# Peptides against a protein of PDB entry 8HF1, part 322

Target 1, 320 residues: chain A of PDB entry 8HF1
Amino acid sequence: NVMLYATKPTEVMVSFPHQEQVLTVTRLISAEIEKFYVSLDLMNIGVQPIRRSKSLQCLRDPSKKSFVKQLFNDFLYQMKEYGIYAASIAIISLIVEFDIKRRQAETLSVKLMHRTALTLCEKIRHLLVQKLQDMTYDDDDDNVNTEEVIMNFSTPKVQRFLMSLKVSFADKDPKDICCLVFVERRYTCKCIYGLLLNYIQSTPELRNVLTPQFMVGRNNISPDFESVLERKWQKSAIQQFRDGNANLMICSSVLEEGIDVQACNHVFILDPVKTFNMYVQSKGRARTTEAKFVLFTADKEREKTIQQIYQYRKAHNDIA

## One batch from the design tools (peptide; made by RFdiffusion4, then SolubleMPNN)

Design b2_p30_8_s1 (from b2_p30_8, 10 letters changed)
Fold by OpenDDE base, seed 4:
Structure b2_p30_8_s1 (fold): chain B 320 residues (1-320), chain A 30 residues (1-30)
Amino acid sequence: as target 1 above (320 residues)
Amino acid sequence: KDKVLLEAFKDEKLEEPPELDLPPLPPPAT
């Protein structure tokens, strides 16, 4: 019996102020999405086959209005949770997805629905970029990607996360870094990846230190060409991270489903730890005594978060 | 008691945030 001395990583908590960003632009965007939902409900897209299975597969029919609403609701969540800078990146993912679905549309009505959604995304992108430009002197799109703009237009959670990266990794050897960043939602992986690329590029102390990659998990729903590309991307991303060609990996909770990633010296949990499994599996990636397991919590939820972590620690020790 | 809690924690798949059950579209007005 090799007692795997589970080298318990150092758990670190980073608190951030709960600030609801009350920006006029976020209210305008929310109102435009709500107006779009009213218009979407009135659209005749034809009779959709009622697939009787209550399975997630039925909701993810690319022709369904519900799926369009889900993507915009996920965008609104990202804008709220990560800020308008992250939202400016998140909207690009919607643009790409609606353009694909517009091209794949079997009917003119479904094609028009996705086109209308795409036009709304382009308007939202313009409103977001224009707001980011309020801090820039130059009309150049590249000037919105400064450390200052990223920080000022990010939520306190993201600000504290970026500061934690800067403090943890400034001027370090990239070979000494193996970092995981866990997020709750699949689409957040791409959003935070794009944010980190721009932040790292704008931060001299990190530019040659951090090389990010992301994993979106398996879309188990469709054996379609997109799922093959995503599977290829995931395999490539994991391999780059194993080979040390990437030293920071952003992943959703789907890493729990048996993706073997190497032991890491830093694990950041950007979103709340909702399950014991997430706690054990994410923490289990930090296998050295020097490894840090960093949790982010709102100040208002700090005590609740501490109690939850204590319960998870206890449950984990009772298994071990 | 503790084993049942342990099994319950194993089967807590992170439910993807519950897909908002959008209320069924009202039947098309005839």
Scores: peptide ipSAE 0.016, ipTM 0.360, DockQ to the pose 0.024
Fold by OpenDDE base, seed 5:
Structure b2_p30_8_s1 (fold): chain B 320 residues (1-320), chain A 30 residues (1-30)
Amino acid sequence: as target 1 above (320 residues)
Amino acid sequence: KDKVLLEAFKDEKLEEPPELDLPPLPPPAT
C-alpha cells in the first residue's frame, strides 16, 4: 500500500570518508574477543537439553556458544561501523544480556560461560571508557558524554549524521519535526539511541528540540522470545511518536514488517540501502511538503550508490 | 600490562569532522 503513493521528497546524499579507524584500542578489543572465542570453543558446556518446544523453529536455537559469538560479532560490527563511542553504549547491552543469561543458566557450565562473557564485556567497557576519558581531564563518567567526545570517537558516517541533525533541527520547534532514522540492524537502534540521547543533551541547540525513541523489529527468529515487555515497549515507543511526545524514531528495516509509522518530514538512512523495498518503504515515509530523504555513503561507494538509487528510481517509476 | 596498553591509546585522536555538505543527489549521468 505505501508503494502506490508517489512521494517526491528531496533526496540528499551525504558522503563520508572511508576511514578504517584502526585504533590500538579497537585492535586490542578484537584480539581479546578472538582469544575468548578460542577459550569458548574449548569450554565443555555439555549436551544442552533440547527443549522440544512444539515449534519446528526451535531447532535453530543456536548453540548457546553460537549466540554468545553472535552478540560479540554484532558488537564488533557496531564498533567498526559507528565508532568507539557507540561501542561504549553497545557493550552495555551485551553486559545486560549476559547477566540475564548467567542468572537464567540451568547448568554450572552455562553459568560459567556467560560469566566469562560478562567479564570480557566489563573489561571491554573499561577499555572503551578509559579511551573516551583520554580527551577529558576529569575522571567523571559524565564528562565523556560531551559533544566533542561523541564527535571525536564516532566514525565519519556518524559524525556526518550528527552534524546533519544539528544543521537540520537546531533551534526548531519540536512540533515541526517528524524524523525517521533507518539502520540495518536491530542492535544498532539501541546503540544510536543511546548516542543520540547523550549528543542531544550535550548540544544546546538540540536540547528540548529532539526527543528520540527507538523501535526494534520483531525477532522473526522467535516471536515467542520477544518478551511481553519488549512488545509493550515497542507499542509505547510508536505511540509516543504518534502523539508527538517523540519526534525522532530510530528504526531498523521494521517498516518492511508492517509497522504503521506516520508520514515524516525527514528520513535519514544511516546504513546502505541494500534493497529496492528498503528504498521505496523508507522514502515512502518522507511524505510532507519539503520532506527530505537523506542517504549516507562512503566516498568510495558514492558512484555505486548513485547508480543503485537511479535503478531504484527507475524501477519505482515503472511501477507507479 | 593493562596500564601500558592504555598509555598507548592516549595520542590517537580521530580526525575532526569535515564541514557539513548536504548536496542533493546529482542528476543521472547522461
Scores: peptide ipSAE 0.034, ipTM 0.468, DockQ to the pose 0.016
Fold by OpenDDE base, seed 2:
Structure b2_p30_8_s1 (fold): chain B 320 residues (1-320), chain A 30 residues (1-30)
Amino acid sequence: as target 1 above (320 residues)
Amino acid sequence: KDKVLLEAFKDEKLEEPPELDLPPLPPPAT
């Protein structure tokens, strides 16, 4: 049953300039990661004992090398799509992941691999933080979390998103806000959550107005302790959002997984709408009469995005 | 070495985002 909600939200499209953030730091980080991949390919990790852990992750990479590369590729994507400020938060997630995997390593070779990955993440973090500090007078890590630094080191897409939040929610009653933010990737949820925490804290008009939370999809059937914590955290996050203790929820693919999210008055789609199901399900969460459904598009992709949304609207009306 | 890399980055600021217009999606051309 496509829940055809009786109320059609106001659809809004925000365009952003396609600025390639040509920072020398991003080129340096990319080059260090590529150099690390060459080193990683040369590492003899040996035959890992096939622990019959039914986890899809253990099936994907017996050597755990492809998983390491996946994390860095996802980091590079986030740095490109969201900017170096978001990347400074995203790298912390990699540090945590590689530290856990280092501690869980059954062999010295696997332990060394994760240690080498961790050392690279620490170097990347240092390069990112130093670049953020170039706008601050104080060498203190806490001074990089200003509205100015966040805006200056975010991509035009993220800048427009943050401005859209400020314009939409400045000085509003927190109780009148039920906002969803959809992103494509799981790791983007954590990254944008951390960015939003810092942005909201640095923006007086949003301070005490927005309380963000995030939801990550259930697709980590990893039986690992981390996946149990993530499931507990996800349940807590959903409950906080239902109870009104959080009024902004960042989601990746959670609607496809049948997670029951309440009806909202704002839905932001930060990443491109790639499927009809994503369009219908995300738009279907904007159920109030005054609900807004906000899309972001690069200026160069504007016409293509418009045509795609019209096709989805038509297809949705034909099913209605 | 690290200081020389840092000096090369100081002048790279992003442009301020222009004012936000939130126009509704135009209706599908009938």
Scores: peptide ipSAE 0.021, ipTM 0.433, DockQ to the pose 0.015
Fold by OpenDDE base, seed 1:
Structure b2_p30_8_s1 (fold): chain B 320 residues (1-320), chain A 30 residues (1-30)
Amino acid sequence: as target 1 above (320 residues)
Amino acid sequence: KDKVLLEAFKDEKLEEPPELDLPPLPPPAT
């Protein structure tokens, strides 16, 4: 009996300093969102007619105010966790979603609510882009998408992540790379994808090496049409990754639904591992010889992270 | 004021991220 020792991936932990970004722009943005919440609570939207085809979650908030607040709370989280550069990309996703919802609005009051939210998003986008431009010394190059700007306006977590990618993949054959990046939130997939596109384009050592793609979980709140487009896009993204047309895939909780991706040689866990299932499923994708499983942790949370990983390893060995 | 925080991020030459191999779990005590 040759016990095929399934080569367990090498588990690596990358620590980063926990620094609160004390930027005036982040405080201004937070204060504008808080003022908007007060105004939003005062808006009379009335009860919307429940269309029979809407998901159970759309049935719980007929005003859609809670969903508007959720999107801005997710944006505030991304700005805090990933920095103002990632936030400048994340706000575009909110703009797109509020514009779709504004067009789909069944009532004038709901249309106005989404218009007001959209106007706030455009103001936030302007404040973020202006702050990114403050570092471009050359009046002639409006290009806020340089390696320097991306690095300087990212949190230490994102800086360490980008450096880990550069060190891991600089000048490698793109065919030898099969990388997964796990994030907790759906919207984080999109903003980290946009950030990586710009970073890869600005980094000569990565331009012809990394081809990123992303996958987002099913949004149970999305209309059936968005869910169909998202399902088509997910299938296309998976197929591109299977065919080797993409070699880096950013994933949220989608892999919990049993999406079979190929055996990977690198798995990055950008956000804290919150569940045993996430640990087992993400680690279970690092199946190649010499596969790396990379965890990111704040220095302050390092001991707690290590203890949690030991608990997950123990629990996994007790079930196997 | 905002320049000082950007300078603090510039001066950390991000050397190679400290890759720490997570130590293997000790074998279960037989």
Scores: peptide ipSAE 0.060, ipTM 0.449, DockQ to the pose 0.044

Design b2_p30_8_s2 (from b2_p30_8, 11 letters changed)
Fold by OpenDDE base, seed 4:
Structure b2_p30_8_s2 (fold): chain B 320 residues (1-320), chain A 30 residues (1-30)
Amino acid sequence: as target 1 above (320 residues)
Amino acid sequence: DKEVLLLAFADEELVEPPELDLPPLPAPAV
């Protein structure tokens, strides 16, 4: 048994200041969502018949209200963790989801609930776009997608991530790039993908250098609700990345689900490494000594992050 | 005489990963 000592990638750390962006717009949005939760709790949408699908689907809130709250909570998380610009992309995903749910509503009361959620998302989108426009002289919606606007309305974590991409990949041959970006949440994959598309398009040094794709984890809670379209899209995205038609792939916990991705020369861990398994699986995608495994940490959590990585290195060496 | 091979676990010194040199962050939007 030749234990192929896989050449360990070079671990790199990127620190970012922990700043709570206390913007008036974020407070307004949070307050509008809280008002909506009060209204949502008062909505009588009736008891939906529990479709007895045999899978241990956690008792779906027969009202579907919990799912609506979950989407807005995930949005609030993205706004906090990634900033206003990322939130402007994230809200579009909510708009799409609530419009689908509105159209699929079996009752008028459920249709009205999703319509009210959709109207709130449209208001939130307007507030976000208006704030992005505060830095633009021209009223054209396309003018909010500049490198400057993206950078200024992103959290320090996202700013450092974008700078890391620019420094790492500016004016490089696209063929020499095989990059993974790991995020914790499936919704973050779509959000960061949309942000990266706009950033790459607005950044001449990355234009035609980086071609992003994303992968969202299978919804283990309901594999039946993964649209045939989402599964086809995932397969297509993976294939494009394997074929070199995409050179940057944004992933969540998808690698735990046995998706084989090729060896990469860069692996960015945008969110904290919470598990040893995530550390080993993500790091195991960087297989050369020249490959970089880039970790993002808040300055306040730097020491704790370093110690955690050391423990993971030790545990990995003890198993190898 | 059981020679306990004390495998000296070399205290792998906590080698901090190098920091990526990056330009200064822009001032946060107010």
Scores: peptide ipSAE 0.191, ipTM 0.630, DockQ to the pose 0.263
Fold by OpenDDE base, seed 3:
Structure b2_p30_8_s2 (fold): chain B 320 residues (1-320), chain A 30 residues (1-30)
Amino acid sequence: as target 1 above (320 residues)
Amino acid sequence: DKEVLLLAFADEELVEPPELDLPPLPAPAV
């Protein structure tokens, strides 16, 4: 009886230097968002007309301001964690969301709030694009999507991630690649997807090798808040990945039980593993004999990350 | 024999994850 030892995936760690990108543009953008928060707190989102009970209305107005602040806080996080190039893509998602909310606004005060947020996003986009163009002698918007610009305006974490993809997949057969990339936040999936599209297109060794897709995990909050368009996109992205038309999937949650994602040969964890469940479920997608499970850690957090991996390995072996 | 093999496999599981050999990071554009 040859016990087929299920070959555990090879765990690999990638260290990156902790550099705070102290760019003048990043400080300027942060200061403009803080000024906007002061103005937003002073905005009287007037009492909506009394078609529904006063108690439900008073709970709704703080939620609208809170949602605007959440989107800008998520943007600031992405700019800090992934860099200015990723932030230039992330700001477009805020522009789209605030334009939708502006059009759907039930009151003039709410419409004005979303318009002011949109104008700030357009200013931020201009500041980011102008800073990306400082490396290009040519005023053409297409010149900001070079491998050099992407690398120079990305954080050390993202630089090491892109290098790991290039070293792992340069000139390989696209059929032999089944790659998952896990990120913590839903908005990061779209941002890293846009960054990867531009990086792959600028990198000859990857152009015909990697075809990325992204999937945002289902909101645990309610299937009623997922747009019909988002659900269609998720189904299409999963189907393309199953059919082999896409070979790299970016996701913010472990694909729900019952999304039979083919056995992956590479699993990248771009953000820190915060829970044992995330560790087991993401590692459990690396099922091929040569599967790699790649973790990214800052040099300052390396020892702590190693200790967490040992605790998770031990806990996994005690359950298996 | 089985206990020594289980201990040897347990000690292999306590090895630090290998670091991926990657080229040096480009100098950040100042």
Scores: peptide ipSAE 0.135, ipTM 0.599, DockQ to the pose 0.304
Fold by OpenDDE base, seed 2:
Structure b2_p30_8_s2 (fold): chain B 320 residues (1-320), chain A 30 residues (1-30)
Amino acid sequence: as target 1 above (320 residues)
Amino acid sequence: DKEVLLLAFADEELVEPPELDLPPLPAPAV
């Protein structure tokens, strides 16, 4: 009888202070987006031709305005939750999306709407980059991608996350690392991926140690041509992670979709665990003998987080 | 004893997850 000791991963907590100080730039950006929403509501986009696109999203917003607002609301969330540096990466994703939607626009009014959104994103990008440059003496865009700039313009949560990676993985063999990072939102996967690429490149102790990839959930993929590229990329990213060509995978709720990821030795939960299913599935990936399951919590939410984890542990033991 | 192991696992599950030892946060960007 090989007692398969189901090696329960070691649960570890990382606390971070709540960021109380909102920078002037973030207030300016929020005000510009709010002003844009007023302008967007006044835009007459007309009746869009009902393309027989079976996408549930086309049924929800005949004007395509809600999609635009959703992207900016997601950006505002990322700026708040991850900081200015992460926002400078997140805004590029919006620029790409609005440029594609501008090119795909069937009407002049829709084309103008996406153009106006794009112009706002470019303005936001300039405001963000300018603020990142305030810490650099040189006007070169490359100088904003230092460990110092990334750390100083990240939220305490992201700072503690990056420090946790550095402490956990500095100068280790890349083959000994199989790391998952869970985030709540699909767009956060791309944003944190870009941040990690720059951080790892700027951190000598990690540069040859961590190779990140990201994975985006299928349920939120637009059925458009971009979704086929994203699906191909996702398959490639999963394969690279399976083959050990990538050793850190950033995931959203994708594991709920039956994506088989290998057994990991580290699982980081960057955002709050909102569901028991997320807890079980993410923790269930930490299957090595010395696996760590690392939870991030704000100091103000620490007690509530602990209580929630105890409830999830109990519920897991009642099923096991 | 299976009960003592179950109780020890129950008590370990009631323990707060340890804090990861990390260096101090940088000063907030002004």
Scores: peptide ipSAE 0.191, ipTM 0.633, DockQ to the pose 0.339
Fold by OpenDDE base, seed 5:
Structure b2_p30_8_s2 (fold): chain B 320 residues (1-320), chain A 30 residues (1-30)
Amino acid sequence: as target 1 above (320 residues)
Amino acid sequence: DKEVLLLAFADEELVEPPELDLPPLPAPAV
C-alpha cells in the first residue's frame, strides 16, 4: 500500500503594511476621472441600436457608458491596490480597449465618447510617466523601468511580492521553477505581467531565471465575445507553461473553470482568498515535493486572514 | 502512534503559517 502522501504544500504568509499611497498624482488622476464621469453622464450618445445578435444574453450589453466607467473603476482599483507603476501599465490596456471601441463605433456620438475616454487615458499616462521620471535624473523614457523605480512606485503588497520572488528564485535553475501567481481580477493579470517583465529585465538575478506568462480568464459573459486572438493567446500561454517555455503563470480566479495546469512548486496568492473553493483549488496546484503556498495579507487583516485560513484548513480536512 | 499523528496534524492546523523572511521595505516614495 503506497500511501500516496499527497505532499501538503508548506503554507507561508507574507505581511505588508497598509500604506495608503498619498500621492498628489493619484488624487489628480481620481479627480480627472470623476470630472470625466460628470461629462460622460451629460453626453447624449443616443439610443444605441440593439444588436439583434441571436443570443438572449446580448440584451445585457451594459450601456456603452457603463462599460467605460467599469474600465476606469478597474484602473482606479489597480492604481490603489498595486501602485503608480502598475497603473502606468494598466492605463495602456485602457488605451488599447478605447481605441478598439472608437474604431468599432457605429455612431459619431459613440466614437466621440470613446475618443474622449482615450484622450483622458493619454493624459493619465503622461501624469503617471512624469511621476515615474521624477526619480530618474535622465529624461530617457527607458529609465523608468528600473528595479528601484518599480519598487518605489509599487504598493507594499507588490513590493513584498517582488521581494518574495527575488528571495525565492534568485540564481535558481529555470527548469526547477513552476510558479503560479493568483490575482482576483482579470485585468490585474496583464498589469502584473507587464510589471514582472520590466522587473525581471531590470533584476540580474531573475533575468535568465523567470519567464512569466499570464492567463486572462474567460469572460463569464459569453465565450463568443472572446476574440479569436484572446483564445489563441490563452492556449499559447498555457502551452508555453506546460512545455516549460514559461515557468511563472499569472492567473485570475479562472482555475475554477478546470484549466488543467501542471503541478507547481510555488503558488502565490497575491490578493485575499475570498472563497473556500479558491483556497482548495489554488493550494491543490502546489503538489511537488516541498511546494510552497504563499499568502499575502495586510498587517491590519493578518489575524482575520489567519482565522480564515484555519477555517479553510479545517473544512478541507473534514472533506478529505 | 496514530493519535500522536492525528494530534500532530491537528497541531499543524493550529500553527500560524510562518512569515517569509524578507528584507525591509524601501522607504515609501514621498
Scores: peptide ipSAE 0.202, ipTM 0.640, DockQ to the pose 0.316; fails the geometry check

